# Ledger of designs, part 71: peptides against a protein of PDB entry 3VA4

Target 1, 107 residues: chain A of PDB entry 3VA4
Amino acid sequence: EPIGQLRLFSGTHGPERDFPLYLGKNVVGRSPDCSVALPFPSISKQHAVIEISAWNKAPILQDCGSLNGTQIVKPPRVLPPGVSHRLRDQELILFADFPCQYHRLDV

## One batch from the design tools (peptide; made by RFdiffusion4, then SolubleMPNN)

Design b2_p16_6_s2 (from b2_p16_6, 12 letters changed)
Fold by OpenDDE base, seed 2:
Structure b2_p16_6_s2 (fold): chain B 107 residues (1-107), chain A 16 residues (1-16)
Amino acid sequence: as target 1 above (107 residues)
Amino acid sequence: SDAEIEARVAAHDASL
């Protein structure tokens, strides 16, 4: 059962997609093996990771040294590689130039 | 949605 969700907003790439997030490490990247597979050239093969340790604990987002970066929208912040960022519910995230939103699921 | 708009605006600004 997923305890979180990452939404990729609709755009020129196609329609909105929702990715379930589970306990443990949820890798965001271009590789098809990623939990959140974003098959776009500007996304690194292993771009970032969302780690969820418990359902009642804020997930940790880390950029994995991606080429085009990971950013928080509000307030604006570029995430340095490997630095832990606690995700807030409804957090808006840019992976490269792809807008996403984290949502905590009420389980 | 507002969130989508805000994200797209931010993405646009970041790409400049």
Scores: peptide ipSAE 0.121, ipTM 0.703, DockQ to the pose 0.044; fails the geometry check
Fold by OpenDDE base, seed 4:
Structure b2_p16_6_s2 (fold): chain B 107 residues (1-107), chain A 16 residues (1-16)
Amino acid sequence: as target 1 above (107 residues)
Amino acid sequence: SDAEIEARVAAHDASL
């Protein structure tokens, strides 16, 4: 069962999409085999990773050295590659220019 | 939604 959800808001790319997040590593990237597959040119093949551990319900987000970056919206912050950011529920995230929101599921 | 609006605004600013 999913532990969390990443919502990609609607935009010029198309409608809103929800991606389930599971225990372990959830890779965000352009590659189709990513857990969160964002098939857009501005997204790196392996852009970022959201890791959820069994003992910590709050996911850890890391940028993987993406070309166009990963940012937290509020407070605004560009995530340096490989630096862990603990996601809060309802956190707004930019992968490149794609706005997303993390949602913690009741499990 | 408000969250979506905020995210879009932030995205716009980030692209500048």
Scores: peptide ipSAE 0.125, ipTM 0.706, DockQ to the pose 0.045
Fold by OpenDDE base, seed 3:
Structure b2_p16_6_s2 (fold): chain B 107 residues (1-107), chain A 16 residues (1-16)
Amino acid sequence: as target 1 above (107 residues)
Amino acid sequence: SDAEIEARVAAHDASL
């Protein structure tokens, strides 16, 4: 059962897509093996990871040394590789130039 | 949505 969701907003790549997030490590990347597969050239094969340790704890986002980076929109922040960022509900995230939003599911 | 618009604006600015 998913605990969270990552929304990829619509764009030139196509319509909005929603990715379920589960307990453990949810890898974001271009590789089709990723939990959150973003099949775009500007996304690294393993770009970032969203780790959820419990349903009632904020997930941790880490950039995995991606080529084009991971950013938080508000307040604006570029995430250094390997540095933990505690995600807030409704957090807006840029993976490279792709806008996404995390939200917690009520389960 | 407002969030989508805001994110797109931010993405545009970041790409410059």
Scores: peptide ipSAE 0.130, ipTM 0.704, DockQ to the pose 0.044; fails the geometry check
Fold by OpenDDE base, seed 1:
Structure b2_p16_6_s2 (fold): chain B 107 residues (1-107), chain A 16 residues (1-16)
Amino acid sequence: as target 1 above (107 residues)
Amino acid sequence: SDAEIEARVAAHDASL
């Protein structure tokens, strides 16, 4: 079962969507085969990855060399490609200009 | 903007 969730907030693209996150690599990208499939032109086919190594460890977010970048909202930070960022619960993330929020599920 | 995102999150939480 999922141990985390990535929420895509509602916007001009449509309603809010929640994506389950599992142990291992959860790829964020435009490709439909991605764990977090964001079918939007500004999202790279393989944009970023959220890797969860264990249920009791913070996930690692990495940008995969995306065209339009991955950012942490607060405190503001642009993630250089391939650099590991340890996600905090309730962390706000921008994939390109799409606002998302990670949270750990109560599992 | 960052402020807009934070405001959206705050508004969402307040509606719960």
Scores: peptide ipSAE 0.117, ipTM 0.679, DockQ to the pose 0.025

Design b2_p16_6_s3 (from b2_p16_6, 11 letters changed)
Fold by OpenDDE base, seed 4:
Structure b2_p16_6_s3 (fold): chain B 107 residues (1-107), chain A 16 residues (1-16)
Amino acid sequence: as target 1 above (107 residues)
Amino acid sequence: SAAEIAARTDAHDASL
């Protein structure tokens, strides 16, 4: 059962998409086998990771050294590669230029 | 082009 959700907002790339997030590592990237597969050329094959533990359901986001980066919108912050960021419910994230939002599910 | 952007992204990834 998913613990959270990552929403990719609609844009020039296409319609909105929702991705379930599970316990463990949820990889964000262009590779089709990623948990959060973003098939866009500016997204690295292994772009970022959202890790969720059983004892702390608040996800940890890390950029994996992507070319076009991972950013938090409020307050604005570019995530250095490998530096942990604890996601808050409804937090807005940019993977490259693609806006997303994390939602914690009530489970 | 999309292909060129992807290639540049892949090149960066390979250099990590």
Scores: peptide ipSAE 0.775, ipTM 0.966, DockQ to the pose 0.904
Fold by OpenDDE base, seed 1:
Structure b2_p16_6_s3 (fold): chain B 107 residues (1-107), chain A 16 residues (1-16)
Amino acid sequence: as target 1 above (107 residues)
Amino acid sequence: SAAEIAARTDAHDASL
């Protein structure tokens, strides 16, 4: 059962997509085997990871040394590679230039 | 192009 959701907003790439997030590591990247597969050229194959250790704990987002980076939108912050960022519910994230939103599910 | 962007991204990834 998914504990969270990552929404990729609609854009030039196409329509909105929702990705379920589960306990453990949810890899964000261009590789098709990623939990959050973003098949776009500016996305690194293994771009970032959202780790959820428990249903009642905030997920941890880490950039994996991606070329085009991972950013928090508000307040604006570029995430240094490997540095943990605790996600807030409804947090807006940029993977490269792709805006996404984390949402905690009621579980 | 998309292919060129992907190539640059892949090159970076490979150098990690």
Scores: peptide ipSAE 0.782, ipTM 0.967, DockQ to the pose 0.927
Fold by OpenDDE base, seed 2:
Structure b2_p16_6_s3 (fold): chain B 107 residues (1-107), chain A 16 residues (1-16)
Amino acid sequence: as target 1 above (107 residues)
Amino acid sequence: SAAEIAARTDAHDASL
């Protein structure tokens, strides 16, 4: 049962996609075996990780030292590699230039 | 090109 969702907004790359997020580590990256597979050349093979330790705890987002970075949109800031960021529901995230949104599911 | 971008990204990843 997914605890959260990561939405990749539609863009020049294609249509909107939703990725389920589960307890544990959800890797965001270009590698096809990533939980959130973003098959785009500017995305690192293992770009970032969203770790969810419990349904009632804020997920932790960390950039994995990606080339093109991970950013929070509001307020704008670049996430330094390996530094934990607690995700808020409906948080807007940029992986490289790809806008996404974290959604907490009612579970 | 997309291939060149991917190669550059891969090179970065490998350097970590």
Scores: peptide ipSAE 0.777, ipTM 0.966, DockQ to the pose 0.923
Fold by OpenDDE base, seed 5:
Structure b2_p16_6_s3 (fold): chain B 107 residues (1-107), chain A 16 residues (1-16)
Amino acid sequence: as target 1 above (107 residues)
Amino acid sequence: SAAEIAARTDAHDASL
């Protein structure tokens, strides 16, 4: 069962989409086999990873050396490649210029 | 174009 969710907000690309997040590594990227598949040209094939090690632990977000980066919105922060960022519930994230939001699912 | 942007992204990714 999913432990979290990543929401891609609606925009010029289309309507919002929700992606379930599971225990382990959830890859964010343009490759269609990514857990969070973002089929947009500015998204790297393997853009970032959200790793959930346990249901009761905050996920870890890492940028994978993407071209257009991964940023936290509040407070604003560019994530250096490979540096772990612990996600807070309701955290707003930019993958390239695509706004997303992580939230924990109560299961 | 979208294809050109994707190609630039792919080139970057391949250079990692």
Scores: peptide ipSAE 0.779, ipTM 0.967, DockQ to the pose 0.912

Design b2_p16_6_s4 (from b2_p16_6, 10 letters changed)
Fold by OpenDDE base, seed 4:
Structure b2_p16_6_s4 (fold): chain B 107 residues (1-107), chain A 16 residues (1-16)
Amino acid sequence: as target 1 above (107 residues)
Amino acid sequence: SDAEIQARVDAHDALL
């Protein structure tokens, strides 16, 4: 059962999409086998990872060395590759130029 | 172009 959700906001790419997040490694990237598949040219094949552990439901976001980066919106911050960022509920994230929002699910 | 953007990304990824 999903523990969280990543929402990709609507834009020039198309409509809003919601991706379930599960325990373990949730890869964000252009590769179709990613948990969060973002099939856009500016997204790296393996762009970032959202890891959720059983002992701590708060996800850890890491950029995987993407060309176009991963950013937190508030406060503005570019995530250095491999540096852990603990996601807060409702946190706004940019993968390249694509705005997303993390939602913690109450299950 | 989208093709150019993707090519640059893929080239970068190959160096990781």
Scores: peptide ipSAE 0.816, ipTM 0.970, DockQ to the pose 0.939
Fold by OpenDDE base, seed 3:
Structure b2_p16_6_s4 (fold): chain B 107 residues (1-107), chain A 16 residues (1-16)
Amino acid sequence: as target 1 above (107 residues)
Amino acid sequence: SDAEIQARVDAHDALL
């Protein structure tokens, strides 16, 4: 059962997409084997990781040294590579220029 | 172009 969700908002790339998040490491990247596969040229093959250690604990987001970066929207912040960011429910994230939102699911 | 964007990203990825 998924315990979180990452929503990719609709845009020029296409319609909105929802990706389930599970316990462990959920890799965000252009590689098709990523948990959150974003098949866009500006996204690194392994761009970032969302690690969920427990269903009742805030996930940790880390940029993996991507070229085009990972940012938090509010408050605005560019995530340095490998630095942990604790995700809040409803957090808005930019992977390169792609806006996403993390949602905690009720399980 | 998209190909050029991806090539730059891939080159960066290879250096990690």
Scores: peptide ipSAE 0.822, ipTM 0.971, DockQ to the pose 0.904
Fold by OpenDDE base, seed 1:
Structure b2_p16_6_s4 (fold): chain B 107 residues (1-107), chain A 16 residues (1-16)
Amino acid sequence: as target 1 above (107 residues)
Amino acid sequence: SDAEIQARVDAHDALL
């Protein structure tokens, strides 16, 4: 059962995509086996991780040392590798230059 | 190019 959703907005790369987020680690990256697979050249194979714990459904986002980085939009902030950021509902995230939005599912 | 962009990313990933 998905706890959240990550939306990749439409762009030059193609249409909008929604990725379900589950308890545990949801890896964001170019590798096809990532939970959130972003098959784009500027995305690292394992770019970031969104971890959701059973005791705290608020996701924790960490950049995995990606070249092109992970950023929070409001307020603007570049996430240093390994630094935890607790995602808020509707949070806007940039993986490299790809805008995404986290959405908490009400289950 | 996309190939060049990816190559730079892959090179960086390999150093982690």
Scores: peptide ipSAE 0.819, ipTM 0.970, DockQ to the pose 0.937
Fold by OpenDDE base, seed 2:
Structure b2_p16_6_s4 (fold): chain B 107 residues (1-107), chain A 16 residues (1-16)
Amino acid sequence: as target 1 above (107 residues)
Amino acid sequence: SDAEIQARVDAHDALL
C-alpha cells in the first residue's frame, strides 16, 4: 500500500517509470538498492531522499549533496543540500536533468 | 561520455 508515487517521465533514457513511495525514507539515486533507482550516469548513487512520516502529511524532499542537483520546476528552485522541501501533490521535480512528478495516492 | 559523466559524479560522491 504505497502512500505516494514518483513518476519518471519518458525521455531519451527510455519509457516512463512509476515508483511507489512508502512511509519512511525513499532514497532516489543511481544505486540499484534505492527505492527510486535512476540508473543514469548524471545521478548520484544516493542523490536525494523523499521522507514520508505519515499518510496525511506532506512528504519532505532533500537533496543529499548530489553533484547535479535537485530542483523544483514551478516555481523554479534549486534545492540546497540537506534543506527540507515539503512536496505538494503533483509537484514536478528535476533530479539532475530527469523530470519527475510526485503524486499523492488515494489510500 | 557517459563514463566520464559518471566518474565525475562518483568523485563528487566520494567527497561527501
Scores: peptide ipSAE 0.823, ipTM 0.971, DockQ to the pose 0.975

Design b2_p16_7_s1 (from b2_p16_7, 6 letters changed)
Fold by OpenDDE base, seed 5:
Structure b2_p16_7_s1 (fold): chain B 107 residues (1-107), chain A 16 residues (1-16)
Amino acid sequence: as target 1 above (107 residues)
Amino acid sequence: MEEELAELLERLAAHL
């Protein structure tokens, strides 16, 4: 069962997409092999990773040295590569210029 | 950068 969800908001790229997040490493990237596959040119093949170590712990987001970066919206912050950021429920994230939201699932 | 970010945040706001 998924423990979390990453929502890609709708935009010019198309409709909203929801990606389930599981225990372990959930890679965000352009590669179709990624758990969160964002097939857009501005997204790096392996852009970022959301690691969930346990169902009762906040996930950790790390940028993987992406070309166009990973940002937290509130409060505004550009994530340096490899630096751990604890995700809060309902966290708003920009992968390059794609707005997303992390949601903890009630499971 | 600021203008681009502002546009993105505006789109985000529309979804909140």
Scores: peptide ipSAE 0.118, ipTM 0.657, DockQ to the pose 0.036
Fold by OpenDDE base, seed 4:
Structure b2_p16_7_s1 (fold): chain B 107 residues (1-107), chain A 16 residues (1-16)
Amino acid sequence: as target 1 above (107 residues)
Amino acid sequence: MEEELAELLERLAAHL
């Protein structure tokens, strides 16, 4: 079962979407094969990765050298490619200009 | 671009 959730907020692209996150690597990207598939031109095919380990509930977010970047909203921070960022529950993330929120599930 | 950013930030703030 999913350990976390990534919510894509509603916008001009359409309604809100929730993506389950599992143990291992959850790739965020435009490619349909991605765990978190964001089929938008401004999203790189493989944009970022959210990795969740069994021994650490806090996911690690890394930008994969995306064209339009990955940013943490509060405090504001642009993630350099390949640099690990430990996600906090309810953290707000921008993939390109798409606002998302990470939620830790109560499991 | 700054106006778009401001709108986005306001939207994000509403979701906190």
Scores: peptide ipSAE 0.113, ipTM 0.647, DockQ to the pose 0.033
Fold by OpenDDE base, seed 2:
Structure b2_p16_7_s1 (fold): chain B 107 residues (1-107), chain A 16 residues (1-16)
Amino acid sequence: as target 1 above (107 residues)
Amino acid sequence: MEEELAELLERLAAHL
């Protein structure tokens, strides 16, 4: 059923975590109600959103006006709030200082 | 900042 996956790499916070991504809006944030719940102080309650419209379309990542920002690692880019960024498979993302990777699942 | 990015990439590469 999941169309994608967001991996949170291991770090000082603990072990690696994998979050399934589904059709629609997958909210990334500190709130436990988020699809991708990152319960860390530097993450905004609603930090960003990954919107997946279809299995054959690239997801759209938007920063939601977070305090500590959303960045693409390679090549480095700070995402302006509310601006759509098409995610590439295997893209490395920083939510605040937390490194993650988007992976398209084979569906 | 470039050094920080290199450090991050090295860490990430270890997870790939």
Scores: peptide ipSAE 0.111, ipTM 0.646, DockQ to the pose 0.031
Fold by OpenDDE base, seed 1:
Order: structure tokens, then sequence, then C-alpha cells
Structure b2_p16_7_s1 (fold): chain B 107 residues (1-107), chain A 16 residues (1-16)
């Protein structure tokens, strides 16, 4: 059962997509085997990771040294590589220039 | 870059 969801908003790339997030590491990246596969050139093969622990429902987002970066929208913040950011429900995230939103699933 | 970000924020607002 997924603990969270990452929504990729619609854009020039195509329609909206929702990705389930599970316990452990959910890798965001261009590689097709990523948990959150964003098959776009501006996304690094392994761009970022959303890690969810059993004891802490709030995910930790870390940029993995991506080329085009990971940013929090509100308040605006560019995430330094490897620095943990605790995701809040409904958090808006930019992976490169792809807008996403994290949603906590209270199940 | 700031202008690009502003445009993205506007797009995000449209989705909320």
Amino acid sequence: as target 1 above (107 residues)
Amino acid sequence: MEEELAELLERLAAHL
C-alpha cells in the first residue's frame, strides 16, 4: 500500500501522472527503473530520492546531485545535493523544470 | 531564471 503520492502536473510533456510512493527509497529520475520515472532529457538518470521510513511518515527529499536541480516552490528553495528536506503534505516541487506535488495518503 | 520560475509558479497556481 502506498504511503504517499507524487503528482507530475500536466504540461508540454503530456498529461498529469501520479506516482505511488512506498516505504524506503523512491528514486526520482530519467531511468525507467526509477520509482518515479520522469523520462525527460533534463531529468538526471537518478535525480532525487524521496525516502519514507516506517517510524516517520513525512518523506525526506534529497537531490542526488542532479544537473538541473531540485527546488521547493513555497517557500522557494534550491535543495543542495544530499541535504535532507522534510516534505510537507501538498508540497510543490520542481525537478528541473517539471512541477510536481507530494500528497500524503492517510490510510 | 527568475522569470522562468515565475511562469512555472503561475502554472502551478492554475493546477491548484
Scores: peptide ipSAE 0.118, ipTM 0.654, DockQ to the pose 0.035

Design b2_p16_7_s2 (from b2_p16_7, 7 letters changed)
Fold by OpenDDE base, seed 4:
Formats: structure tokens, sequence, C-alpha cells
Structure b2_p16_7_s2 (fold): chain B 107 residues (1-107), chain A 16 residues (1-16)
């Protein structure tokens, strides 16, 4: 069952979408086989990864060397490629220019 | 509220 959720807020691209996050690697990217598939041209095929380990359900976000970057909103920070960022519950994230929010599920 | 804030910052980042 899902341990977390990534919400893509609504915008010009369309309505809000919620993506379940599971143990292991949840790839964010334009490729349709990604766990979090964001089929937009500004998103890299493999843009970022949200990894959730068994020993700690707090996820780690890493940019995968994306073209248009991954950013944390508060406090503002551009994530260097491959550098681990521990996600906080309710954290706001930008994949390229797409606003998202991570939510930890009670499971 | 969170969506609005995110949208605002997304627009700023897109133009940077």
Amino acid sequence: as target 1 above (107 residues)
Amino acid sequence: AAAEEAARLARAAAHA
C-alpha cells in the first residue's frame, strides 16, 4: 500500500492529480512508465526520484540531472543533481515549473 | 493557499 502521496496541483495543464508513493524508488518524469508520470515537455524523461526506505518512511528526493531542475519552495532551494533532500510532510516542490506537494500518509 | 503560493513561485521560477 502507498506510504506517501505526491499531489500535482491544478494548472493550465489540467486538473489536480494525486500519485501514490511506495517503498523503494518512485521516479518522477515524462516517461509513461514512471511512478509519477508527468507527460509534459518541460519535464525530463527521468526527472527526479523519491526514494522511501524500509527503515525510514521519510522520503529522500533527488534530482536526476533534469534539464529544468527541481526546487524546494520553502525555504527556496534548487536541488543539485544527485544530492539527497529529506522531504518534510506537506513540502512544496517544483519539478520544472510544475508545483507539487508531498504528503505523508498514515499507514 | 499552498497551491496559490506554489503557483506564484512556479511562475517566478519559469521566468528566471
Scores: peptide ipSAE 0.232, ipTM 0.788, DockQ to the pose 0.041
Fold by OpenDDE base, seed 5:
Structure b2_p16_7_s2 (fold): chain B 107 residues (1-107), chain A 16 residues (1-16)
Amino acid sequence: as target 1 above (107 residues)
Amino acid sequence: AAAEEAARLARAAAHA
């Protein structure tokens, strides 16, 4: 079962979408093979990765050297490529200009 | 809400 969820908020691209996150590497990117497939031109084919090493540990977000970047919303900052960021529950993230939210599933 | 805040920030980032 999924350990977490990444929500892509609704916008000009369309309605809200929810992506389940599992143990291991959950790749965020434009490629359809990605766990979190964001089929938008401003998203890199492999944009970022959310790695979950255990169900009881916070996921690690890393930008994969994306063209348009990965940002944390609060407090605002751009993630340097390859630098580990521990995701907090309810964390707001921008992949390029697409707003998303991570939350842990406690089921 | 979180969605509204995120949307606002996304729009700002798109024009930065």
Scores: peptide ipSAE 0.240, ipTM 0.794, DockQ to the pose 0.040
Fold by OpenDDE base, seed 3:
Structure b2_p16_7_s2 (fold): chain B 107 residues (1-107), chain A 16 residues (1-16)
Amino acid sequence: as target 1 above (107 residues)
Amino acid sequence: AAAEEAARLARAAAHA
């Protein structure tokens, strides 16, 4: 049962895609075995991680030392590698230049 | 609206 969702907005790469997020570590990266697989050259093989410790706790986002970075849109913030960022519901995130949105699911 | 803003920022980042 997914606890959250990461939405990759539509763009030149193609249509919108929704990725389920589960308890534990959800790796975001170019590698096909990532929980959130973003098969684009500008995305690092292991770009970032979204860790969900409980359904009623805010997930933690960390950049994994990616080449092109991870940014929060509002308020604007570049995430230093390995530093924990607590995700808010509806948080807008840039992985490199790919816009995404985290959504908490009510289950 | 969120998608539009995200797209705008993505375009800006792509050209930085």
Scores: peptide ipSAE 0.240, ipTM 0.794, DockQ to the pose 0.041
Fold by OpenDDE base, seed 2:
Structure b2_p16_7_s2 (fold): chain B 107 residues (1-107), chain A 16 residues (1-16)
Amino acid sequence: as target 1 above (107 residues)
Amino acid sequence: AAAEEAARLARAAAHA
C-alpha cells in the first residue's frame, strides 16, 4: 500500500484527485508516465520529484527545473531547482499554480 | 480550510 498521498485540490481544472506515493521517486509532472500526472500545460513534463526512502522518514521534495516553479505555502517559499525540501505532514504545495497537499499515511 | 487557503495562494502566486 502507499506510504503517502498527494492531493490535488479541486479547482477550475476539475475535481480533487488523490495520488498514492510509494517508496522511491514519485515524479510530479505533465507527462502521463509520472507517478503524479498533472496533465496541465503550465506543469512541466517532469516538474518535481517526491522521494521517499522509508515509511517512517520524511519525504524529500525537489523541483526539477520546472518552468513555472514549485512553492511551499506555509511559510511561503519558492524552491530553487534541485534543492531538497523535507516535507512535513499536511504540507501545502503549489506546482505552478495548482494547489496540492502532502499527507503521510498511517501504515 | 486548507483547500480554500491553497486556492487563495494559487491565485496570488507568481513564479519568482
Scores: peptide ipSAE 0.241, ipTM 0.800, DockQ to the pose 0.041

Design b2_p16_7_s3 (from b2_p16_7, 11 letters changed)
Fold by OpenDDE base, seed 1:
Structure b2_p16_7_s3 (fold): chain B 107 residues (1-107), chain A 16 residues (1-16)
Amino acid sequence: as target 1 above (107 residues)
Amino acid sequence: DEAAREAAAARAAAHA
């Protein structure tokens, strides 16, 4: 079962979408085979990765050298490619210009 | 909600 959830807020692209996050690597990207598939031109095919381990269920977010970047909203910060960022519950993230929110599930 | 508001603000900043 999912350990976390990534919410893509509604916008000009369409309604809100919720993506389940599982143990292991959850790839965020434009490619349809990504765990978190964001089929938008400004999203890189493999944009970022959210990795969750069994020993530490707090996810680690890394930008994969995306064209338009990955940012944390509060406090505002652009994530350097390949640098690990530990996600906090309810953290707001921008993949390119698409705002998302991570939610930890109590499982 | 507050999260949505913050997300909207972030989006606006991204487009600035």
Scores: peptide ipSAE 0.338, ipTM 0.840, DockQ to the pose 0.037
Fold by OpenDDE base, seed 5:
Structure b2_p16_7_s3 (fold): chain B 107 residues (1-107), chain A 16 residues (1-16)
Amino acid sequence: as target 1 above (107 residues)
Amino acid sequence: DEAAREAAAARAAAHA
């Protein structure tokens, strides 16, 4: 059962896609093996990771040294590689230029 | 929705 969800907003790439997030490491990247597979050239093969340690703890987002970066929208901030960012419910994130939203699921 | 508008704004800012 997923604990969270990452929503990729619709855009020129196509319609919205929703990715379930589970306990452990959820890798975001261009590689099809990623938990959150974003098959776009500007996304690094392993771009970032969302780590969920427990159902009652905020997930941790880290950029994995991606080429085009990971940014938090509010307040605007570029995440330095490897630096932990605790995700808030409904948080908006840019992976390269792809906007996403994290939300916690009611489980 | 509101989040989508914010997402669009974020994308625009990233391309500025």
Scores: peptide ipSAE 0.365, ipTM 0.853, DockQ to the pose 0.036
Fold by OpenDDE base, seed 2:
Structure b2_p16_7_s3 (fold): chain B 107 residues (1-107), chain A 16 residues (1-16)
Amino acid sequence: as target 1 above (107 residues)
Amino acid sequence: DEAAREAAAARAAAHA
């Protein structure tokens, strides 16, 4: 079962979508092979990665050198490529200009 | 959804 969830909020692109996150690397990107597939032109094929090492450990988010970047909303911060960011539960993230939220599941 | 509104506002600010 999933350890976490990434919610893509509804917007001009369409309705909300919820993506399950599992142990290991969860790639965020435009490529349909990604765990979190965001099929939008402003999203890089392999945009970012959320790595979860254990159910009780905070996931690590890293931008993969995306064209349009990855940003933390609160407090505002652009993530430099390859720099590890420890995700907090309910963290709000922008992949390019698509707002998402990470949620730790109670498993 | 408060979180959605906050995230949307942040997006707008980031691309202003």
Scores: peptide ipSAE 0.354, ipTM 0.848, DockQ to the pose 0.037
Fold by OpenDDE base, seed 4:
Structure b2_p16_7_s3 (fold): chain B 107 residues (1-107), chain A 16 residues (1-16)
Amino acid sequence: as target 1 above (107 residues)
Amino acid sequence: DEAAREAAAARAAAHA
């Protein structure tokens, strides 16, 4: 069962989409094989990863050396590639220019 | 909602 959720806000690309997040690595990217598949040209094939460990409730977000970057909205920060960022519940994230929100599920 | 407004602001900043 999903432990978290990543919401892609609606925009010119289309309506809002919600992606379930599971234990282990949830890859964010343009490739259709990604757990969070964002089929947009500005998204790298493997853009970022959200890793959820059994011993840590808070997911770890890492940019995978994406072309257009991964950013935290508040406080504003560009994530260096491969550097772990602990996600907070309701945190707003930009993958390239696509705003998303992480939500921890009660499970 | 607030999150949506913040998302919109984030988009604007990304395109600046």
Scores: peptide ipSAE 0.306, ipTM 0.830, DockQ to the pose 0.037

